# Ledger of designs, part 2: peptides against a protein of PDB entry 6RGO

Target 1, 392 residues: chain A of PDB entry 6RGO
Amino acid sequence: MALKLLGFNQDATCFSVISSNKGVTIYNCDPFGKCFELEKSTSNDEELDFLVEMLFSTSLIAVVDKTIGASKRKKLKIVNTKRKATICELTFPHEIMDVIMNRKIICVVLKSDQIFVYDISCMKLLRTIDVRGEKLKSTSKFRNSEAVGDIGVRVSLSTDNNSILCYSSYSKSDKENAPLNDIVVFDALKCIQINVLPAVHQSNIVCIACSPDGMLMATASEKGTIIRVFKTIDTENDEPILVNEFRRGSRPSRISEMKFNHDNTLLACVGESDTIHIFALPVTTTEADANEDDTLQQSSHSLSSSINGLQYISKGLANRFGKIIVSKIPTQSQQRHVAYIKIPENAKYRIGFPKDTTNTIHICGEDGNYLVYSIPRNEVGPCTLVKSNTFD

## One batch from the design tools (peptide)

Design b1_p8_2 (made by RFdiffusion4)
Fold by OpenDDE base, seed 1:
Structure b1_p8_2 (fold): chain B 392 residues (1-392), chain A 8 residues (1-8)
Amino acid sequence: as target 1 above (392 residues)
Amino acid sequence: VEEIQELL
């Protein structure tokens, strides 16, 4: 049977798959088992295609049937899985490309590069973001992206109630073919743009991950060799704060998904490569409660080794076509993974981090494997397989 | 709408 992975929910308690024979199936991770099935509406041998987004461990799912007919691809269904009933339907002017949600917000991404932001509690439209309209010269040429089905607006939403939305936008370059290499940070509740990160990569952004708290964002381009982590809200002198620059590899490989763990200590990435990479983020110890106590005067003359801070004169080559975020991090300072998982070649995998175990990662494959790995703390190395289950 | 609020 052909399986197609839809992904994990926000807390990795469930994952969704398409089975060619059964339709959509949602699995619970612990105890492992089927918790919901949506039967295919057609007996045809057509390749099933769905979007399914689940709201945590709730009975609420968003579903888009992308299999048959241009009309269904424009319909979002909100379904109660316990009742097996559609609660409401929304119809959009264009094909739905992505759906993301938390307990407050649902975002719908269209093929038109529009993002529709709704209050989930009442399904009221809060904002329509037109990512093309922000480009001064809307040359009305729909990219006849017949062949380039892969380049569109990417989005990520914080899993908390603050509802920080990060999306890719077109650079302000006078070029007709401006890349989707800007990031906009948007407060989805207040409907306010809070930050803009210009030209975070040289090519189109194909993957974005927001941290659960919305304070960090990871980005990857079409090359997938470098992952950049930024602060979402905070700025230094009106410039974006680059926190980390990770090197996934030397060879180009598409990253399909990235996830932060729940305490922002780890970032995982998966894609077309045989390896899931896990990177460590620096824990910002807030120097809070250093209590006052011990006065002991010991006068140890620690030798002030004068580390001559080489002032790297960043020759900002302000090329006329906008401030590119030139990595301030030297290529030698690019961090590698701290852990990895080897996956079968040509198998697509999805990743999720559970809340209760910050050093555990859930993965599932189109090979029908659901796997739980322990992440090493004290050494750089492979993750250890803790649990394995199969699904069909 | 009411049914969504019961699921949140």
Scores: peptide ipSAE 0.457, ipTM 0.953, DockQ to the pose 0.858
Fold by OpenDDE base, seed 2:
Structure b1_p8_2 (fold): chain B 392 residues (1-392), chain A 8 residues (1-8)
Amino acid sequence: as target 1 above (392 residues)
Amino acid sequence: VEEIQELL
């Protein structure tokens, strides 16, 4: 059967798949098994396509039937999985490209480069963000930039109640083909723009991950060779704070997904490459609790010595044109992965971090494998397979 | 609406 991965929920307790014969299936990770199935709405031999976003371990899902020919590509259904009932349906003017949610907010991304922000508790529209309209206010020319294939607005939402929304925006370049290489940080609850990170990559941003607490954001471009991690809210001299620059590889390869773990100590990435990469983030020890004398001198000293090379080169080269170019971290100071997982070539995988085990990663493949890996703490190397299950 | 609030 052809499987298509929809991904993990926010806490990696469940994952969703499309089966060409069954429709949408949601699996529990532990105990492993089917928890929900959504039957096909059409008997046609059309390739099934769906968006399914699950709210944690709840019975709340958002569903979009993206199957070709269906008028349903503009419809968002909120479904109670326990009752197998549609709670509400919203219809949009354009095709739905993405849906993301937390306990407070649901964001709907349209093919028009619009983001609709809703209060999930009442399905009230809080804001329509028109990413293209913001560009058009800066650039007087209505070009129908045909959305060239897969290039569109990318979004990520914090899993906490602060509801920090990070989205890609068009740079304020007078060029008709301005890339989606700016990031806007938005308080989705207050409907306030908090920050703007200009030109974080040279090409379009294709992947964004917000940390669970909304304090960090990872970005990758179409090249997928470099991942940048920024602070979302904090600025230094009104400039964006680059926390990390990670090198995934030397060869271009699209990153399809990135995720932080729940304590912001790890960033994982997956995509078209044969390798899931896991990067360590420096733990910002807040200097405050240095006073408790407790003698557990256990050997954590060895990993800190390799992190000390992060000279904050906050030298914003204000180029003569007032564009903040994120200073490229010298290639020698680009951090490598601390851990990796080898995956089958051409297999699409999705990643999730469980909340309770910061050194565990869940992965699932279109090959029908659900795998749990342990991430090494004290050495650079492969992750260890802890559990495996298969699904169909 | 009420049913969403029961699920949150």
Scores: peptide ipSAE 0.452, ipTM 0.952, DockQ to the pose 0.856
Fold by OpenDDE base, seed 3:
Structure b1_p8_2 (fold): chain B 392 residues (1-392), chain A 8 residues (1-8)
Amino acid sequence: as target 1 above (392 residues)
Amino acid sequence: VEEIQELL
């Protein structure tokens, strides 16, 4: 059967798939098995297309049926999986491109480059974000070319209660074809813009991940060769906003998903390549409790030497053009993966990090494989397969 | 609305 992956929930306890015969199926990861099925609304052999976002292990899901007609593509259903009942339905002016949620908010991304932010508890609209703004409304001929359907606003949301929303925005260049290469950091609860990261890539951003706590954000462009990790908030200590730059590869390859683990020590990426890459993040040791004596001379090979190259951007130009956050990091300072998983070519995979096991990753494929891997801690190498299951 | 709050 043709499977289409929708992805893992926020804590990787469940994953969602579209089955051509059944509609939407949600699987529990442990114990492995079906926990919910949503039947297709039509008997036709039409290719099923859905958005499904699940709220953790709850009975709450957001569903968009994209299979039939322009009208259904504009409807968001909130469904109770335990009752198999629609709680409420929202209709939008444009096609829904993405839906993300946490325990506080739902964000709905439209084909119009609008983000609708709702309080989940009451389904009240908190904010409409127009990413194009007023200036770009005149030149944006709706991209009628089918081939351009892939370039839109990308979003990621923190899974915590702080509800940090990161989204791609158009660069302020007066060019008719401004790239989606800026990032906006937004407090979705307070409806306040926290930060703007200008020109974080040379081309459109196609993938964003926010850390669970909202303190970090990862970005990848259409090239998918470089992943950048940023702090979401300016720290008082003049610390660089750009924390890491990772090299996924030398060849262009689209990244479809990135995720942080729950303690911000790992970043995983998956996409069109035969390899899931896992990168180590520097642990920000808060210096506070370093008083206890234990002399374990673990040779922390000073990864500090690579960041020193950023100091030579002359103080003089920073004052007139807003903080050029992306200095050309020397290609030599680009870290590689610390771990990897080989996946079948042409199989789409999704990734999730479970909360309770920081060195475990869940993956699922359109090939019908659900796999659990252990991530090596002390060596660079392949992940070890711990558990496998199949689904249909 | 009440049913959403019971599921959160």
Scores: peptide ipSAE 0.462, ipTM 0.954, DockQ to the pose 0.862
Fold by OpenDDE base, seed 5:
Structure b1_p8_2 (fold): chain B 392 residues (1-392), chain A 8 residues (1-8)
Amino acid sequence: as target 1 above (392 residues)
Amino acid sequence: VEEIQELL
């Protein structure tokens, strides 16, 4: 049977899948088991497609039926999983491309490059963000999205109550073919733009991850060779703060998902490659003034790998077109993964970080495997499989 | 709306 992965919830306590025979199924991670099923409404042998956004372990989900030929691609349903009942239905002017939420906000991304921001508590529209802006409304030749691959507005929302929304935007170049290579940071509650990160990649951004607290953002382009991590709010001399540049690989490969762990110490990425990569972020040790003199001489040979302080060479290179391009960190200073998981070739996987175990990662595959891995702390190497389950 | 608030 063909499985299609939808993803983990915000805290990796549940994941959702499309089963060809059953429709949408939600699994609990611990104890492992099926907790919800939405039955297939159509008798047709059409390939099922859905968006399902979960709200942690609550009985609230957002559902969009994206099945080909379905008139439902413009409808968002808010469903109570305990009652199996639709609480609310919203209809949009265009096809829904993505839905993301936390305990405060629902963001709905449309094929029109619009983001609708709602207060979840009352389903009130707070803002419509038009990513194309007024100037591009005249040339609304919808990119025939059939021929130009999955290039649209990408979004990520902090899982906390601060509700920091990061989205890809078109660069201000008067060129008809401006890339989606800018990032806007937006306070979704106050409806205020906080920051703009110009030209964070040379090509379109295809993956964004916001940290749980909204303080960090990871980005990847269509090339998927380099991942960049930025501060979301802070700027240095009105320039974006590049915290890290990670090298996933030398060969181009699409990154489908990235996630931070709950303490912002790890970034994982998954996609079309045979490898999940896990990167370590620099822990800003706030020097707590440990004035306490406690002389315990435990000669732990801390391999102080002198991470030579990467001087923030934030020198934006203006290219020949006057665009500020985020300076590439020299290839020699590009960090590699600290840990990895090998996955089957061509298997689509999703990733999640559990809240309580910052060195554990949950993964699930379209092969029907749910796997829990331990991430090594003190060495570079493979993750260790701790638990495995299967699902249909 | 009330039912959403009960689920938050």
Scores: peptide ipSAE 0.464, ipTM 0.954, DockQ to the pose 0.868

Design b1_p8_2_s1 (made by RFdiffusion4, then SolubleMPNN; from b1_p8_2 with E2K)
Fold by OpenDDE base, seed 3:
Structure b1_p8_2_s1 (fold): chain B 392 residues (1-392), chain A 8 residues (1-8)
Amino acid sequence: as target 1 above (392 residues)
Amino acid sequence: VKEIQELL
């Protein structure tokens, strides 16, 4: 059967798939098995297309049926999986491109480059973000070319209660074809813009991940060769906003998903390549507990030498042009993966990090494989397969 | 609305 992956929930306890015969199926990871099925609304052999976002292990899901007609593509259903009942339905002016949620908010991304931010508890609209703004409304002929359907606003949301929303925005260049290469950091609860990261890549951003706590953000462009990790908030200590730059590869390859683990020590990426890459992040030791264990200091020194190359950006140019956050990090300072998983070519995979096991990753494929891997801690190498299950 | 709050 043709499977289409929708992905893991926020804590990787469940994953969602589209089955051509059944509609939407949600699987529990442990114990492995079906926990919910949503039947297709039509008997037709039409290719099923859905958005499904699950709220952790709860009975709450957001569903968009994209299979039939332009009208359904504009409807968001909030469904109780335990009752198999629609709680409420929202209709939008444009096609829904993405839906993300946490325990506080739902964000709905439209094909119009608008983000609708809702309080989940009452489904009240908190904010409409127009990413194009007023200036770009005149020149944006709706991209009628089918080939341009892939370039839109990308979003990621922290899974915590702080509800940090990161989204791609158009650079302020007066060019008719401004790339989606800025990032806006937004407090979705307070409806306040926290930060703007200009020109974080040379081309459109196609993937964003926010850390669970909202303190870090990862970005990848259409090239997918470089992943950048940023602090979401300016720290008082003049610390660089750019924390890491990772090299996924030398060849262009689209990254479809990135995720941080729950303690911000790992970043995983998956996409069109035969390899899931896992990168180590520097642990921000808060200075408070540095007193007791002398022994672990030796390994940190080798990583710090790579970051010192950033200091030579002359203080002089920073004052006139807003913080050029992306200096050309020397290609030599680009870290590689610390771990990897080989996946079948042409199989789309999704990734999730479970909360309770920081060195474990869950993956699922459109090939019908659900796999659990252990991530090596002390060596660079392949992940070890711990558990496998199949689904249909 | 009430039913959403019971599921959060």
Scores: peptide ipSAE 0.503, ipTM 0.959, DockQ to the pose 0.863
Fold by OpenDDE base, seed 1:
Structure b1_p8_2_s1 (fold): chain B 392 residues (1-392), chain A 8 residues (1-8)
Amino acid sequence: as target 1 above (392 residues)
Amino acid sequence: VKEIQELL
């Protein structure tokens, strides 16, 4: 049977798959088992295509049937899984490319590069973001993206109630073919743009992950060799704060998904490579409670070794085509993974972090494996397999 | 609408 992975929910308590014979199946991770099935609408041997987004462990899912006809690809169904009933249906002017949600917001991404932001509690439209319309010269040429089906607006939403939305936007370059290499940070509740990160990569952004609290964002380009982590809200002198620059590899490989763990200490990435990479984020110890206590005067003359801070004069080649965020991090300072998982070659995998175990990662494959790994704390190395289950 | 609010 061919399986197609849809992914984990926000807390990795469930994952969704398409089975060619059964339609959509949602699995519970612990205890492992089927919790919902959506039968295929057709008896035909057509390749099933769905979008399914689950709201945590709730009975609420968003479903888009992409299998048949241009009309169904424009319909979002909100389904109660316990009742097996459609609560409401929304129809869009264009094909739905992605759906993301939290307890407050649902975002719908269209093939038109529009993002529709809804209050989930009432399904009221809060905002339509037109990512193409923000480009001053809307040359009305629809990219005949027949062949380039892979380059579109990417989105990520914080899993908290603050509902920080990060999306890729077109650079302000005078070139007709401006890349999707800007990031906009948007408060989805207030409907306010809070930050813009210009030219965070040299090529189109293909993957974005927002932290659960919305304070961090990870980005990867089509090359997938470098992952950049930024602060979403905070700026230094009106410039974006680059927190980390990670090197996944030297060879180009597409990253399909990235996730932060729930305490923002780890970032995982998966894609077309045989390896899931896990990176460590620096814990910002807030220097809060250094209590007042011990006065002990010991006068130790610590030798002030004058580390001559080489002022790297960043010759900002302000080329006329917008401020590219030139990595201020030297290539030698690019961090590697702290942990990894080897996966079968040509198997697509999805990743999720559970809330209760910050050093555990859930993965599932189109090979029918659901795997739980422990992440090493004290050494750089492979993750340890803790639990394995199979699904069909 | 009411049913969504019961699931949130």
Scores: peptide ipSAE 0.503, ipTM 0.959, DockQ to the pose 0.858
Fold by OpenDDE base, seed 5:
Order: sequence, then C-alpha cells, then structure tokens
Structure b1_p8_2_s1 (fold): chain B 392 residues (1-392), chain A 8 residues (1-8)
Amino acid sequence: as target 1 above (392 residues)
Amino acid sequence: VKEIQELL
C-alpha cells in the first residue's frame, strides 16, 4: 500500500500519514499506536492528497483535502478528532498550499502567494500578507505552477506563543523573474514586520525552519547543498546576522524538511538523499559568573576543539547588479554534520524533535517505519537506533 | 469558536 507522510506535530508526540485504503491516520509516538483516522470520502482510485496540521497532542487539527479533481482544495476544515466533527470551515479564493499553526496563530498559504494570518482562539483574520505586493497588478499571469515545480512561498512559525513567522519573499529587483530568495520575519500576533533578510541564497528558498522560540531561522535553496542559520530579530550594522553555514553535501539534493531541537543546540535536515544530517549549533554559553570556588579537580580532558571564533565576515558582496548577497562563509569554514542517519534511497522521511529529550530524534518513513534515534554528544558519527515500530 | 477555546 502506498503511504504518504504528512509529518510530525510541533513536539514530535504524534505524526500523520495518508494511507491509500484508510485516508488520513494520526499515530501517537509513545505509547505507539493509532489515535485518529479520517476515512476516505471518495470511492475513486484517485491518489489521495491532504494537508494536516496538528496542534501538539490536542484533539484540534486543520485539514485540507488536496486530492486531484476535488473541489475542496480551497477549504480549510478545523476538526475535533475526539468528536470526529468539523468545528468550522473556511473557504479561500485560491488553492491552499500550506497550513501552519501554534497555540495562538494559524497561517494559511495560498497558491496566489498570499498568507492569511488568523487568531486561532476566535478564527478572526488578523492580516492578509501579499508576498507579491504591487507586482500582482501588472502580471495577471499566474505562473502556470503546473510547469514550474514546487516553487512557492515557504513559511515557518515558532511553536511558542511569540508566534514569529518567517516567510520567503521576492527580491526587490525589477526583473520579472525575481527569485524567492529574501526572508521576511513577522510578528504574527502584533502583525508587524520585524526584519528582512535580503538574498539569503542565490536561488529560490525551498525550505525554512524557525526555532521553537523564534530566535533562529534555517534556510535552504533549491540546490540543498548549503544550509544557512540566521538570527531572526537581531541585526549587526543593519545587516543580517549569519550564525552558521552548514554543508549538507557537494551534490544538489532537495531538502524537504528542517527542524531545530527544543533548546536550539541541533538542526536536522531530511530530503531526497539517503541521509538525515544533524548539525550542532554553537551554544552561547552565557558565562554565568560561577564565582563559586569549588576546587573539584576532575581532569576531564575537555577536548576543547578550539572552534576558532569564526569572525563574522558579514561583508555583504554587492554583485554587479547592486544586490546585497549574503557573503558565503569560505568553504573551509563550512561546518559538516556532527551526526547522521542512513535511510533507504528514495524513501521520503519526516523528522521531529521530542521536547523532553534534546538528544533524541524521531523519524518516520513512507516505508512504514517509525524510528527513534539517539544522537551522539561527544563524537561525530551515526545515530544509534533506540526504538522501532511499523505502521500501515 | 467556543469549542476551539476548550481545546487550546
């Protein structure tokens, strides 16, 4: 049977899948088991497609039926899983491309490059963000999005109550074919733009991850060879603060998902490659003034790998077109993964970080495997499989 | 609306 992965919830306590025979199924991670099923409404042999956004372990989900030929691609249903009942339905002018939420906000991304921001508590529209802006007035030509692949507005929302929304935007270049290579940072509650990160990649951004607290953002382009991590709010001399540049690989490969762990110490990425990569972020040790003199001489040979302080060479190279391009960190200073998981070739996987175990990662595959891995702390190497389950 | 608030 063909499984299609939808993903983990915000805290990796549940994941959702489409089963060809059953429709949408939600699994609990611990104890492992099926906790919800939405039955297939159609008798047709059409390939099922759904968006399902979960709200942690609550019985609230957002559902969009994206099945081909379905008139439902413009409808968002808010469902109570315990009652198996639709609480409310919203209809949009265009096809829904993505839905993301936390305890405060629902964001709905449309094929029109619009983001609708709602207060979840009352389903009141707070803002419509038009990512194309005034360019929509001149070019009524919808990119025939059938021929131009999965290039659209990407979004990520902090899982906390601060509700920091990061989204990809078109560069200000007067060129008709401006790439989606800018990032906007937006306070979704106050409806205020906080920051703009110009030209964070040379090509369209295809993956964004916000940290749980909204303080960090990871980005990847269509090339998927380099991942960049930025501060969301802070600027240095009106320039974006590039915290890290990670090298996933030398060969182009699409990144489908990235996630931070709950303490912002790890970033994982998954996609079309045979490898999940896990990167270490620099822990800003706030020097707590440990004035306490306690002389315990435990000669732990801390391998102080002198991470030579990467001087923030934030020198924005203006290219020949006057565009500020985020300076590439020299290839020699590009960090590699600290840990990895090998997955079957061509298997689609999703990733999640559990809240309580910052060195554990949950993964699930369209092969029907749910796997829990331990991430090594003190060495570069493979993750260790701790638990495995299967699902249909 | 009320039911959403009971689930948050």
Scores: peptide ipSAE 0.498, ipTM 0.958, DockQ to the pose 0.867
Fold by OpenDDE base, seed 2:
Structure b1_p8_2_s1 (fold): chain B 392 residues (1-392), chain A 8 residues (1-8)
Amino acid sequence: as target 1 above (392 residues)
Amino acid sequence: VKEIQELL
């Protein structure tokens, strides 16, 4: 059967798949098994396509039937999985490209480069963000930039209640083909723009991950060779703070998904490559709790010595045109992965971090494998397979 | 609406 991965929920307790014969299936990770199935709405031999976003371990899901020919591509259904009932349906003017949620907010991304922000508790529209309209206010020319294939607005939302929304925006270049290489940080609850990170990559941003607490954001471009991690809210001299620059590889390869673990110590990435990469983030020890004398001098010293090379080169080269170009971290100071997982070539995988085990990663493949890996703490190397299950 | 609040 052809499987299509929809991904993990926010806490990696469940994952969703499309089966060409069954429709949408949601699996529990532990105990492993089916928890929900959504039957096909059409008997047609059309390739099934869905968006399914699950709210943690709850019975709340958002569903979009993206199957070709269906008028349903503009419809968001909120479904109670326990009752197998649609709670509400919203219809949008354009095709839904993405849906993301937390306990407070649901964001709907349209093919029109619009983001609809809703209060999930009442399904009240809080804001319509018109990413294209913001561009058009800066650039007087109405070109129908045909959305060239897969390039569109990318979003990520914090899993906490602060509801920090990070989205890609068009750079304020007078060029008709301005790339989606700016990031806007938005308080989705207050509907306030908090920050703007201009030109974080040279090409369109294709992947964004917000940390669970909304304090960090990872970005990758179409090249997928470099991942940048920024602070979302904090600025230094009104400039964006680049925390890390990671090298995934030397060869271009699209990154499809990135995720932080729940304590912001790890960033994982997956995509078209045969390798899931896991990067270590420097733990910002807040200097405050240095006073408790407790003698657990255990061997954490060895990993800190490799991190000391992060000279904060906050030298914003203000180029003569007032564009903040994120200073490229010298290639020698680009951090490599600390861990990796080899995956089958051409297999699409999705990743999730469980909340309770910061050194564990869940992965699932279109090959029908659900795998749990342990991430090494003290050495650079392969992850260890802890558990495996299969699904169909 | 009320049913969503019961699921949150």
Scores: peptide ipSAE 0.493, ipTM 0.958, DockQ to the pose 0.858

